Peptides against a protein of PDB entry 5HOI. Designs and how they scored, part 7

Target 1, 351 residues: chain A of PDB entry 5HOI
Amino acid sequence: FRYMPFSPAGTPFGFTDRRYLTMNEVGYVSTVKNSEQYSITVSFFDVGRFREYHFEDLFGYDLCFLNEKGTLFGQSKTGQIQYRPHDSIHSNWTKIIPLQAGERITSVAATPVRVIVGTSLGYFRSFNQFGVPFAVEKTSPIVALTAQNYRVFSVHYSQFHGLSYSLSELGTSSKRYYKRECPLPMSLPNINSDMKKDANLDYYNFNPMGIKSLFFSSYGDPCIFGSDNTLLLLSKWRSPEESKWLPILDSNMEIWKMSGGKETTDIHVWPLALAYDTLNCILVKGKHIWPEFPLPLPSEMEIRMPVFVKSKLLEENKAILNKKNEIGADTEAEEGEEDKEIQIPVSMAAE

## One batch from the design tools (peptide; made by RFdiffusion4, then SolubleMPNN)

Design b1_p8_4_s3 (from b1_p8_4, 4 letters changed)
Fold by OpenDDE base, seed 3:
Structure b1_p8_4_s3 (fold): chain B 351 residues (1-351), chain A 8 residues (1-8)
Amino acid sequence: as target 1 above (351 residues)
Amino acid sequence: SSFSEAIS
């Protein structure tokens, strides 16, 4: 296993000179390799609120986090971080995070009030929006971070315990835990099945945990979207005894339903954010599971608890077809209608 | 465009 730099919805270079460093509901950050340098562009979906900007990156930033007030960049190996406010009124700042031998920054997060840095050795570093440090805590190795206001959702990895998560609130003088290194019931990429598709190999080499993104919902609930394309939401996290992960969307099931029950291998959901009851996402068409250039417009997918099992629906439809054929076997077998649309139960049709 | 129109 190798700790890789993680950013929410970041994409690999693949065979190209460009990739997305991060994307969410605010916008997308791209980097283009120019010889030994990179050109970074920060783009926004709301072009009325924000102005796109670019700069030359001499450091090779491989970590990014975008929010409504600025962009945090990080270099996983050197420990350099840079915060760039979107508004020119506020100054950019740069800091070097001290790293031990072999330590990497694995994830960064930024809110309008906090900057968080997580490392492969489990150093959790907190700062204000001006880069003034609050604390350093030693945790299990951090593989992913997101933050909203004062809250931080962290994902940890141990070779012995697998994935865990923490949910914390970073006050001015104290850190409160709502959840501390609790088991995360997210499926890891299956090396034997998911790696057999050459198109996915580049992605899992880039992101070996298969965490496509993690974010807070508009209601402030931690969300994670793994390699299984299931959106997990942490419900009731304020009550430790009642807290549970809810699979609020199986995006593979939703694509399958929208395709009339046909297996679609060239359509992929790329998660951005959860706004109310809709997953904001990029619908990716093509061989790669991640968006290419140019970025498609965001789409909305309504959240739905997976109540139906695909295999049972296929068996039920096959049983209905067989019964129709048994009743119809006394009249001329018009062979032609094998292309009968899988009758998705009306309760599964989108209104 | 609905998600369905984006698949089509």
Scores: peptide ipSAE 0.015, ipTM 0.599, DockQ to the pose 0.657
Fold by OpenDDE base, seed 5:
Structure b1_p8_4_s3 (fold): chain B 351 residues (1-351), chain A 8 residues (1-8)
Amino acid sequence: as target 1 above (351 residues)
Amino acid sequence: SSFSEAIS
């Protein structure tokens, strides 16, 4: 297994010279390859609050994390990290993370108060916002990180144990665990189904875990969005015995409902953040499951637990149609090939 | 833009 560099909602190059390093509710970071150099642009959705900026990248940053106060960059092979505050009052800083032979930085996260670096050997490194180190801990191999304030959500991978997660709080003197390497009930990409489309092969080569993004909700709950396009939320994480993952949105089901029950293969949800009861996302139209250039405007999708199964709704609608045909047996069925729009019950239609 | 307008 190869540990790849992960950034929240990062995209592959594919057949292009450009990709998104990361995106979330704050904005998006793009990189353009020109020979052996890269040009990085940091863009924001709130253009009134923030100013877009660009710089030349001679290091080939392949890791990124954006927050309201700055952008963290990382180079997975060299161990170089750079933090760039959005405010000119604070200076940029650079640090080299010591890596063992074959070790990679797999994920980075930054809050206004913490910087976190995770590696393929399970080294968890914590810093303040100025790059002053707090601690080094050895965990299971880290594949993804996100952070909010002092809290860190980490995803781990072992060849023997699969996916696990930790939820921790990084105080000034000590790390507190709310969850420590607990099983993560996320579906991994199915090589046989998901990779049959050549367009998806490039994505899973870039991100073999299929984690499109992970973030904290506006309420501070850990969220993860996998290859199955289901948003999982960690509920009751303060109560160790009551904590559970809730599938709060099946985005494929919601797209199917909004299309009038038509099978759409060319619309994809790209997750940014969970704000209250809405998933902030990019709606991707096209062959690729990831956004291309230019970036579409963000959309909001209301969270709804998947109580209904598509197959059951199709069976119920067929049963209703068959009952109508049994009652209507005397009127000449004009075989109009009208695209039988599956009447989605009004209670399931998004208003 | 409503989610429906972005899909249409």
Scores: peptide ipSAE 0.018, ipTM 0.597, DockQ to the pose 0.643
Fold by OpenDDE base, seed 1:
Structure b1_p8_4_s3 (fold): chain B 351 residues (1-351), chain A 8 residues (1-8)
Amino acid sequence: as target 1 above (351 residues)
Amino acid sequence: SSFSEAIS
């Protein structure tokens, strides 16, 4: 296994010279290769609130985190980080994170009040928004980070223990844990199912954990979206004994419902954020499971607990079709094999 | 509504 640089909803280059470093509800950060340099653009969905900006990247930033106040960049190999406020009032700052031999920055996160750096050796480094360090803690190897206000959701990976997560609050005086390296019940990419398409191999080489994104909901609950396209939400995290992961959306099931029960292999959900009861996402049409250029407009998908089993609906519809064929055998009407759309019960169809 | 229009 190789620890790769992770950013929320970041995309690979694939066969192109461009990729998204990160995207969320605020906007999207793109990078374009220009010989030995990169051109970075920070774009926003609310063009009335924010102004798009670009700069030349001489360092080859491969880590990014976007928030409403600024963008954090990182270089996984060199340990360089840069914070760029969106306003011109606050100055940009750059810092080098000391890395051991073979250590990589694996993820970065930024809020208006905190900057967090996680590494492949489990070094968790915290800073204020001005790059003043608070602490260095050693944890299990960090593979992903997100943050909201003072809270940090971290994902860890061990070859022996698999995936774990922590939820912490970075106060002014101390770090508080709500959850500390607890098992994360997220499915890892299955080589036999997910890697059968060459297009998916490039993605899993870029992101071996298959974590498309992680974020905090508008209510401040940790969310993660894995390779199985299921949105998991951490419920009741303030009560350690009552805390549980809820599968609040099966996006493959929702696409299947909206397609009239047709198996679509060319439509993919790319998660951005969870706002109230809606997943903000990009609908990706095509061969790749990630958005290409130009970026499609964001879509909203209503969250719904997966109550229905696709296999059972397919069996029920086959049983209905077989009964219709047994009754219809006396009339030779060559009603062609119209692809009889699987009648998804109206109560299960997304309106 | 908006999501079904984006799939069609």
Scores: peptide ipSAE 0.017, ipTM 0.593, DockQ to the pose 0.715
Fold by OpenDDE base, seed 4:
Structure b1_p8_4_s3 (fold): chain B 351 residues (1-351), chain A 8 residues (1-8)
Amino acid sequence: as target 1 above (351 residues)
Amino acid sequence: SSFSEAIS
């Protein structure tokens, strides 16, 4: 197993010279390879609030985290990190994270008040927004980070224990855990099923955990979107005994419903954020499960607990079709190819 | 609405 640099909703280069380093509700960060250099562009969805900017990257940043105040960049191998405020009021700062032999920065996160660096050896490093260090903690190997305000959601991986997660708050004087290295009930990519398409090999080589993104909801709940295209939300995390992962959206089922129950293999959900009851996402049409260039406009998908079983809906619709055919067999009406639109119950149709 | 329009 190889620890790879992870950024929320980051895309591979594939066969192209460009990729998204990260994307979320604020915007998207792209990098273009120009010989031995990279050109990074920080773009925003709210063009009235933010101005797009670009810079030359001589370091080959492979880690990124975007927030409303700035962008954190990291280089997984060298340990270099750079924070760039979006405004000109605050200066950019650069630091080198000390790495041991073979250690990699695996994920970075930034809020307006905290910078977090996680490594393949499980070093969790915290800083303020000015890069002043707070602490270094040794955890299980970190594979993904996100943060909101003072809260950090970390995903850990051990070859012996699989995936775990932590939820912590980085106060001024101390780190509080709400959850500490608890089992994460997310499916890992199945090499035999998910990698059968060459197009997916590039993605899983880039992101072996299959974590498309992780974020905090607008309510401050940790969310994760894995290779199974299920959005998991950590509910009641303040109550240790009541805390549970909720599968709040099966995006494959939602795509299947919206296609009239047709199997689609060329539409993919790429998660950005969860605002209230709506998943902000990119709808990816094509061979690749990740967005290409140019970036499509974000779409909104209403969250729905997967209460319905696809097989039951198919059986019910077959029974309805058979009854229609029994009634229609007494009238020699032309066998028009009745479009086998599965009547999805109105309560399941997204308006 | 917006999601259904993006799939059609």
Scores: peptide ipSAE 0.020, ipTM 0.587, DockQ to the pose 0.750

Design b1_p8_4_s4 (from b1_p8_4, 4 letters changed)
Fold by OpenDDE base, seed 4:
Structure b1_p8_4_s4 (fold): chain B 351 residues (1-351), chain A 8 residues (1-8)
Amino acid sequence: as target 1 above (351 residues)
Amino acid sequence: SSAKEAIS
């Protein structure tokens, strides 16, 4: 296992010279490799609110976090971070994070009020939006970060304990934990099943945890989307005893339903954000599970608890087909085995 | 756009 730099919804280069460093509900950050340099573009979905900008990256930023006020960049090996406000009112700032031998920045997050840096040794570093340090804490090795306002959702990995998570609030005077290194019930990528396709090996080498993204919902609940394509939401996190992960969307099941119950292997959900009861996502069509260039338009997917079993729906539809064939057997019309669209009950159809 | 419209 190697600790890799993680950014929310970041994509690998694959066989191309370009990738997305990060994407969310605000926009998408791309990087293009030009010889020894990179050109970074920060693009936005709301083109009326924000202006796209670009710059030359001489450092090879491999970490990124986008928010409504600016973009945080990081270089995992050198420890360089840069914050770039979207407006020209505030200045860009750069800082070097001190790294030990072999330590890497594994994730960065930024809100309008906080900057967070997590490392492969579990150093959790907090700053204000101007790069003024608050604290350094030692945790289990950090593999992913996201933040909203003063809250931080961190994912940790230990070879001995697997995945854990923390939920903390970075006040002015102190860090409060709502959750501290609690077990994270997310499935890791299965090397043997998923790596049969070279494209999945490239993604696994880029992101060995299979965390496609993590974010806070519009209600401020931590969300994570793993390699199993299930959206997990941390409910009731204010009450430690009542807090639980809810599988609020099985995106493979929803794609299967929307496809009329056909097996699809070329449609993939790429998560951006959760706004109310709707997952904002990119629907990726093709060989790769991640979006390529140009970026498709975002799609909205209604969240639904996975209550339905695919096998039962297939059995019910087979029983309906058999009854129709028993009634229709008096008319020898070889109406061919047309791929009769599985009637998904209206209660299961996303509108 | 709805995810359904993008799959169709």
Scores: peptide ipSAE 0.048, ipTM 0.807, DockQ to the pose 0.730
Fold by OpenDDE base, seed 1:
Structure b1_p8_4_s4 (fold): chain B 351 residues (1-351), chain A 8 residues (1-8)
Amino acid sequence: as target 1 above (351 residues)
Amino acid sequence: SSAKEAIS
């Protein structure tokens, strides 16, 4: 297994010279390779609130985290990090994170009050928004980070124990754990089924965990979106005994419903954020499961617990169609293979 | 925009 740099909703280069370093509800960060350097652009969805900016990257930043106050960049191999406030009132700062031989920064996160760096050896480093260090903690190897205010959601990976997660609060004087290296019930990418397409192999090499994104909801609940395209939400995390992962959206099932029950292999959900009861996402049309350039406009998808089984709906609709054909046998109407849209019950159709 | 409007 190889630890790769992870950023929320980051995309691979693929066959291009450009990719998204990260994207969320605030905006998207792109990088273009120009010989030995990169040009980075920080773009926003709310163009009235924020001004797009760009800069030359001589370091080759491969880690990024965007928030409402600034952008954190990181270089996984060199340990360089840079924080750039969106407002010109605050200065940019740069720091080198000390890395051991073979250690990589695997993820970075930033809030208006905290900067977090996670590594392939499980070093968890915390800073304030000015790059002043608070602590260094040794954990299981970190593969992904997100943060909201003082809270951090971390994903860990061990070859022996699989995926785990932590939920912590970084106060001024101490770190509090709500969850500490608990099992994460997320499906890993299935190499044998999913890797039959070259495009999926390229994505797997970029992101071996298949974590498309992780974020906090608008209510402050940890969310993760894996390779199975299921949105998981950590419910009741304040009560250790009641805390559980809820599969609040099967995005493949919702695409199937929206497509009239047609099997679409060319539409993909790319998650940005969870706002109330809606997943903010990019709908990707094409061969690649990730957005290309230009970025499509964000779409909203209502969250729905996956109560319905696709196979049963297909069988029920086939049985209804067969009964209609047995009653209608007296009219010589042409066998047009009309792709009879599967009548998804109105209560199950995404409104 | 709704996801439904973007798929249609």
Scores: peptide ipSAE 0.047, ipTM 0.806, DockQ to the pose 0.721
Fold by OpenDDE base, seed 3:
Structure b1_p8_4_s4 (fold): chain B 351 residues (1-351), chain A 8 residues (1-8)
Amino acid sequence: as target 1 above (351 residues)
Amino acid sequence: SSAKEAIS
């Protein structure tokens, strides 16, 4: 296992000179390799609210977090971070995070009020939006971060304990934990089954945890989207005893339903954000599970608890078809029935 | 756009 820099919905270069550093509901950050330099572009979905901007990156930023007020960049090896407000009224700032030998920044997050840096040794560093430090805490190794306002959702990895998560609030004087290094019931990528496709190996080498993204919902609930393409939401986190992870969307099941029950291997959900009851996502068409260039427009997918089993629905539909064919067997067998869309129960049909 | 419209 190797700690890799993680950014929400970041993509690998693959065989190209370009990738997305991060993307969410606000926009997308791309980087293009130009010899030994990089050109970074910060693009927005709301072109009326925000102006696209670009700059030359001499440092090779491999970490990014985008919010409504600015973009945080980080270099995993050097410890350099840069915050760039979208508004020209506010100044950019740069800081070096002190790293130990072999320590890497693994994730960064930024809100309008906080900057967070997590490392492969489990150093959790907090700053204000101006780069003024609040605290340094030692945790289990951090593999992913996201933040909303004063809240931080952190994912940790231990070779002995697997994945854990923390949910904390970064006040002015103190950090409060709602959850502290609790087990995270997310499936890890299965190296033996999933690595049969070269594209999956490239993605695994880029993101060994298979965390496509993590974010807070519009209601402020921690969300994570793993390699199993299931959206997990942390429900009732304010009540430690009642808190649970809910599988609120199986995106593979939803694609299967939307495709009339056909197995599609060329459509992939790339998560951006959860707004109310809709997953904002990129629908990726093609061989790669991640968006290429140009970025498709975002799509909305309704959240639905996966209460149905695909195999049972297929068996029930086959049984209905066989019964119809047995009743219809006295009339000419029209050969055309194999292509009939699987009747998805009305309760499963997306309105 | 709806995800359904983008898959169709």
Scores: peptide ipSAE 0.049, ipTM 0.808, DockQ to the pose 0.734
Fold by OpenDDE base, seed 5:
Formats: structure tokens, sequence, C-alpha cells
Structure b1_p8_4_s4 (fold): chain B 351 residues (1-351), chain A 8 residues (1-8)
């Protein structure tokens, strides 16, 4: 297994010289390779609130985290991190994270009050927004991080134990755990089924865990979106015994419903954020499962628990159509090629 | 925009 640098909703280069380092509800960060240098652009969805900016990157930043107050960059191999506030009042700062031989920064996160660095050896490093260190903790190897305010959602990987997660709060004096290295019931990418398309192999090589993104909901619940295109939400995390992962959206099922029950292989959900009852996402049309350039406008997808099995819905709709044809057998079959819109039961549209 | 409008 190879630890790769992870950023929320980051995209590979593929066959291009450009990629997204990260994207979320605030905006998107792109990088373009120019010989041995990179040009980074930080773009925002709210163009009235924020000003787009660019800079030359001589370090080759491969880690990024965007929030409403600034952008954190990281270089996985050198251990360099840079924080860039969006305002002109606060200065940029740079720091070198000490790395052991073969250690990589695997993920970075930033809130208006905390900066977090996770490594392939499980070093969890916490800082304030000015780069002042609080603590270093040794955990299982970190593969992904996100943070909201003082809370951190971390994903860990062990070759022996698979995926685990932690949910912690970074106070001024101490770290509190709500969850500490608990099993994460997320499916890993299936190399044999999913890798039949070259585009999926490129994405797997970029992101072996298949974590498209992770974020906190608007209610402060940890969310993760895996390679199975299911949005998982950690419910009741304040009560250790009641805490559970809820599959709150099967995005493949929702695309199938929105397409009138037609199988689509060229539409993909790229997750940005969960705001209330809607997944903010990019709908990707094309060969690649990730957004290319230019970035499409964000779309909203309503969250729905997958209580229905697609096969049963297809069988029920066939049974309804067959019953209609048995009752209608006395009227002349004008073979109009009426596009058989699969009537999605109204009960699935009204909740 | 709604996801439905973007798929259509």
Amino acid sequence: as target 1 above (351 residues)
Amino acid sequence: SSAKEAIS
C-alpha cells in the first residue's frame, strides 16, 4: 500500500497539466504545471464575497484545504506547509513539518482557529491559525482529515485493521475524543470491478482509499463520500453507544431516478458539502468521474435514505406496466415508441 | 441549480 496525499474533492492531473487541489462549498483551488513550476489559482463560488487570486508555486503543493478565512497548502514529501488568509490584514505564514525518512504528510485541514497536519506514520500535529503548535500525538496512520471550528474528523488506515476514524475536539489545553480509532464501515475501491475503465485506475492511483471527500455538515456531523458514491453521516456521535453511520444518500440511485430509470455511465456526483438536507455537488458529465475544466456550476441533491432496492423498483414497474397492458388489451395497439418513462412512485417524490 | 435540471 502507498500513502498518497489527500485533499477533500481533489482531482488527478490525468492526461492534463492541470488539476483541482481541493474544492468545497467555499470554492475550488486549481494548479497548472508549467515546466518545473506550478501556478495556483484560488477561486470562489461567492464572487461578491471573495476575490479570486493566483500565485506561483515553486514547491509543488499537493495538499490543500480551503475555508472561509484562508487556504492551507502542503507539500507531502518536503513537509512544507503554507497558510494564506483571504484577507489582506493577516500575513501568510510558512512552516516545515519535520518528517522521518519515508514519512509523508497525507492530509491537512484548516479552520479559522486550527491547523491540523496528519502523516503516513500517524503523527497528528495541531496548530492555531497563526502556525503556533499545540501538540504532537501518535495515532494510527492518517489518510484523510477535515475540520470544523475546534472539531477534527480523521480517517486512519492500517494494513491489519483497515479503515478507522476519530472525532476529536482541539481545546486550548487538551484534545478530547468523542470517537478514537473506531471502525469506519466504508467500502474500499474494488480493483477488479471498478478498474475496468482506465480512468478509474488513474483515480485509484491518485486516491487508493476512494474517499472523494469528507466534511462536516451544516449541523456539525462528520460526513464521508467514498468510491461507492454513498454519502455516510455519523449520527449521534455525542452518545458513544448510540453513534452510527447513516447512508443518507446513494447518489447512483438518485442519478438513476432523475434519469427516468435509465442506466447512465457518464454522469457522476462529485461531493462538495452537506447543507441541511441537500448535498452540494458538481454533476460531472463525461468519461472521468472527477470534474475537468472549466468547473461546472454546483448542483443541489436532496438527501434520501436508500430504503428501496433498484431491482425491486424495476420489477414493480414492469408488473404495473404488464397489468396496464392486460387491462388495455381491447384497444388497438398503436405502436407509438412512447419513451417508457419509468414512473417513479409518487411516494418517493413526496418525502 | 437543482441536480434534476443539470441532468436533463
Scores: peptide ipSAE 0.048, ipTM 0.808, DockQ to the pose 0.738

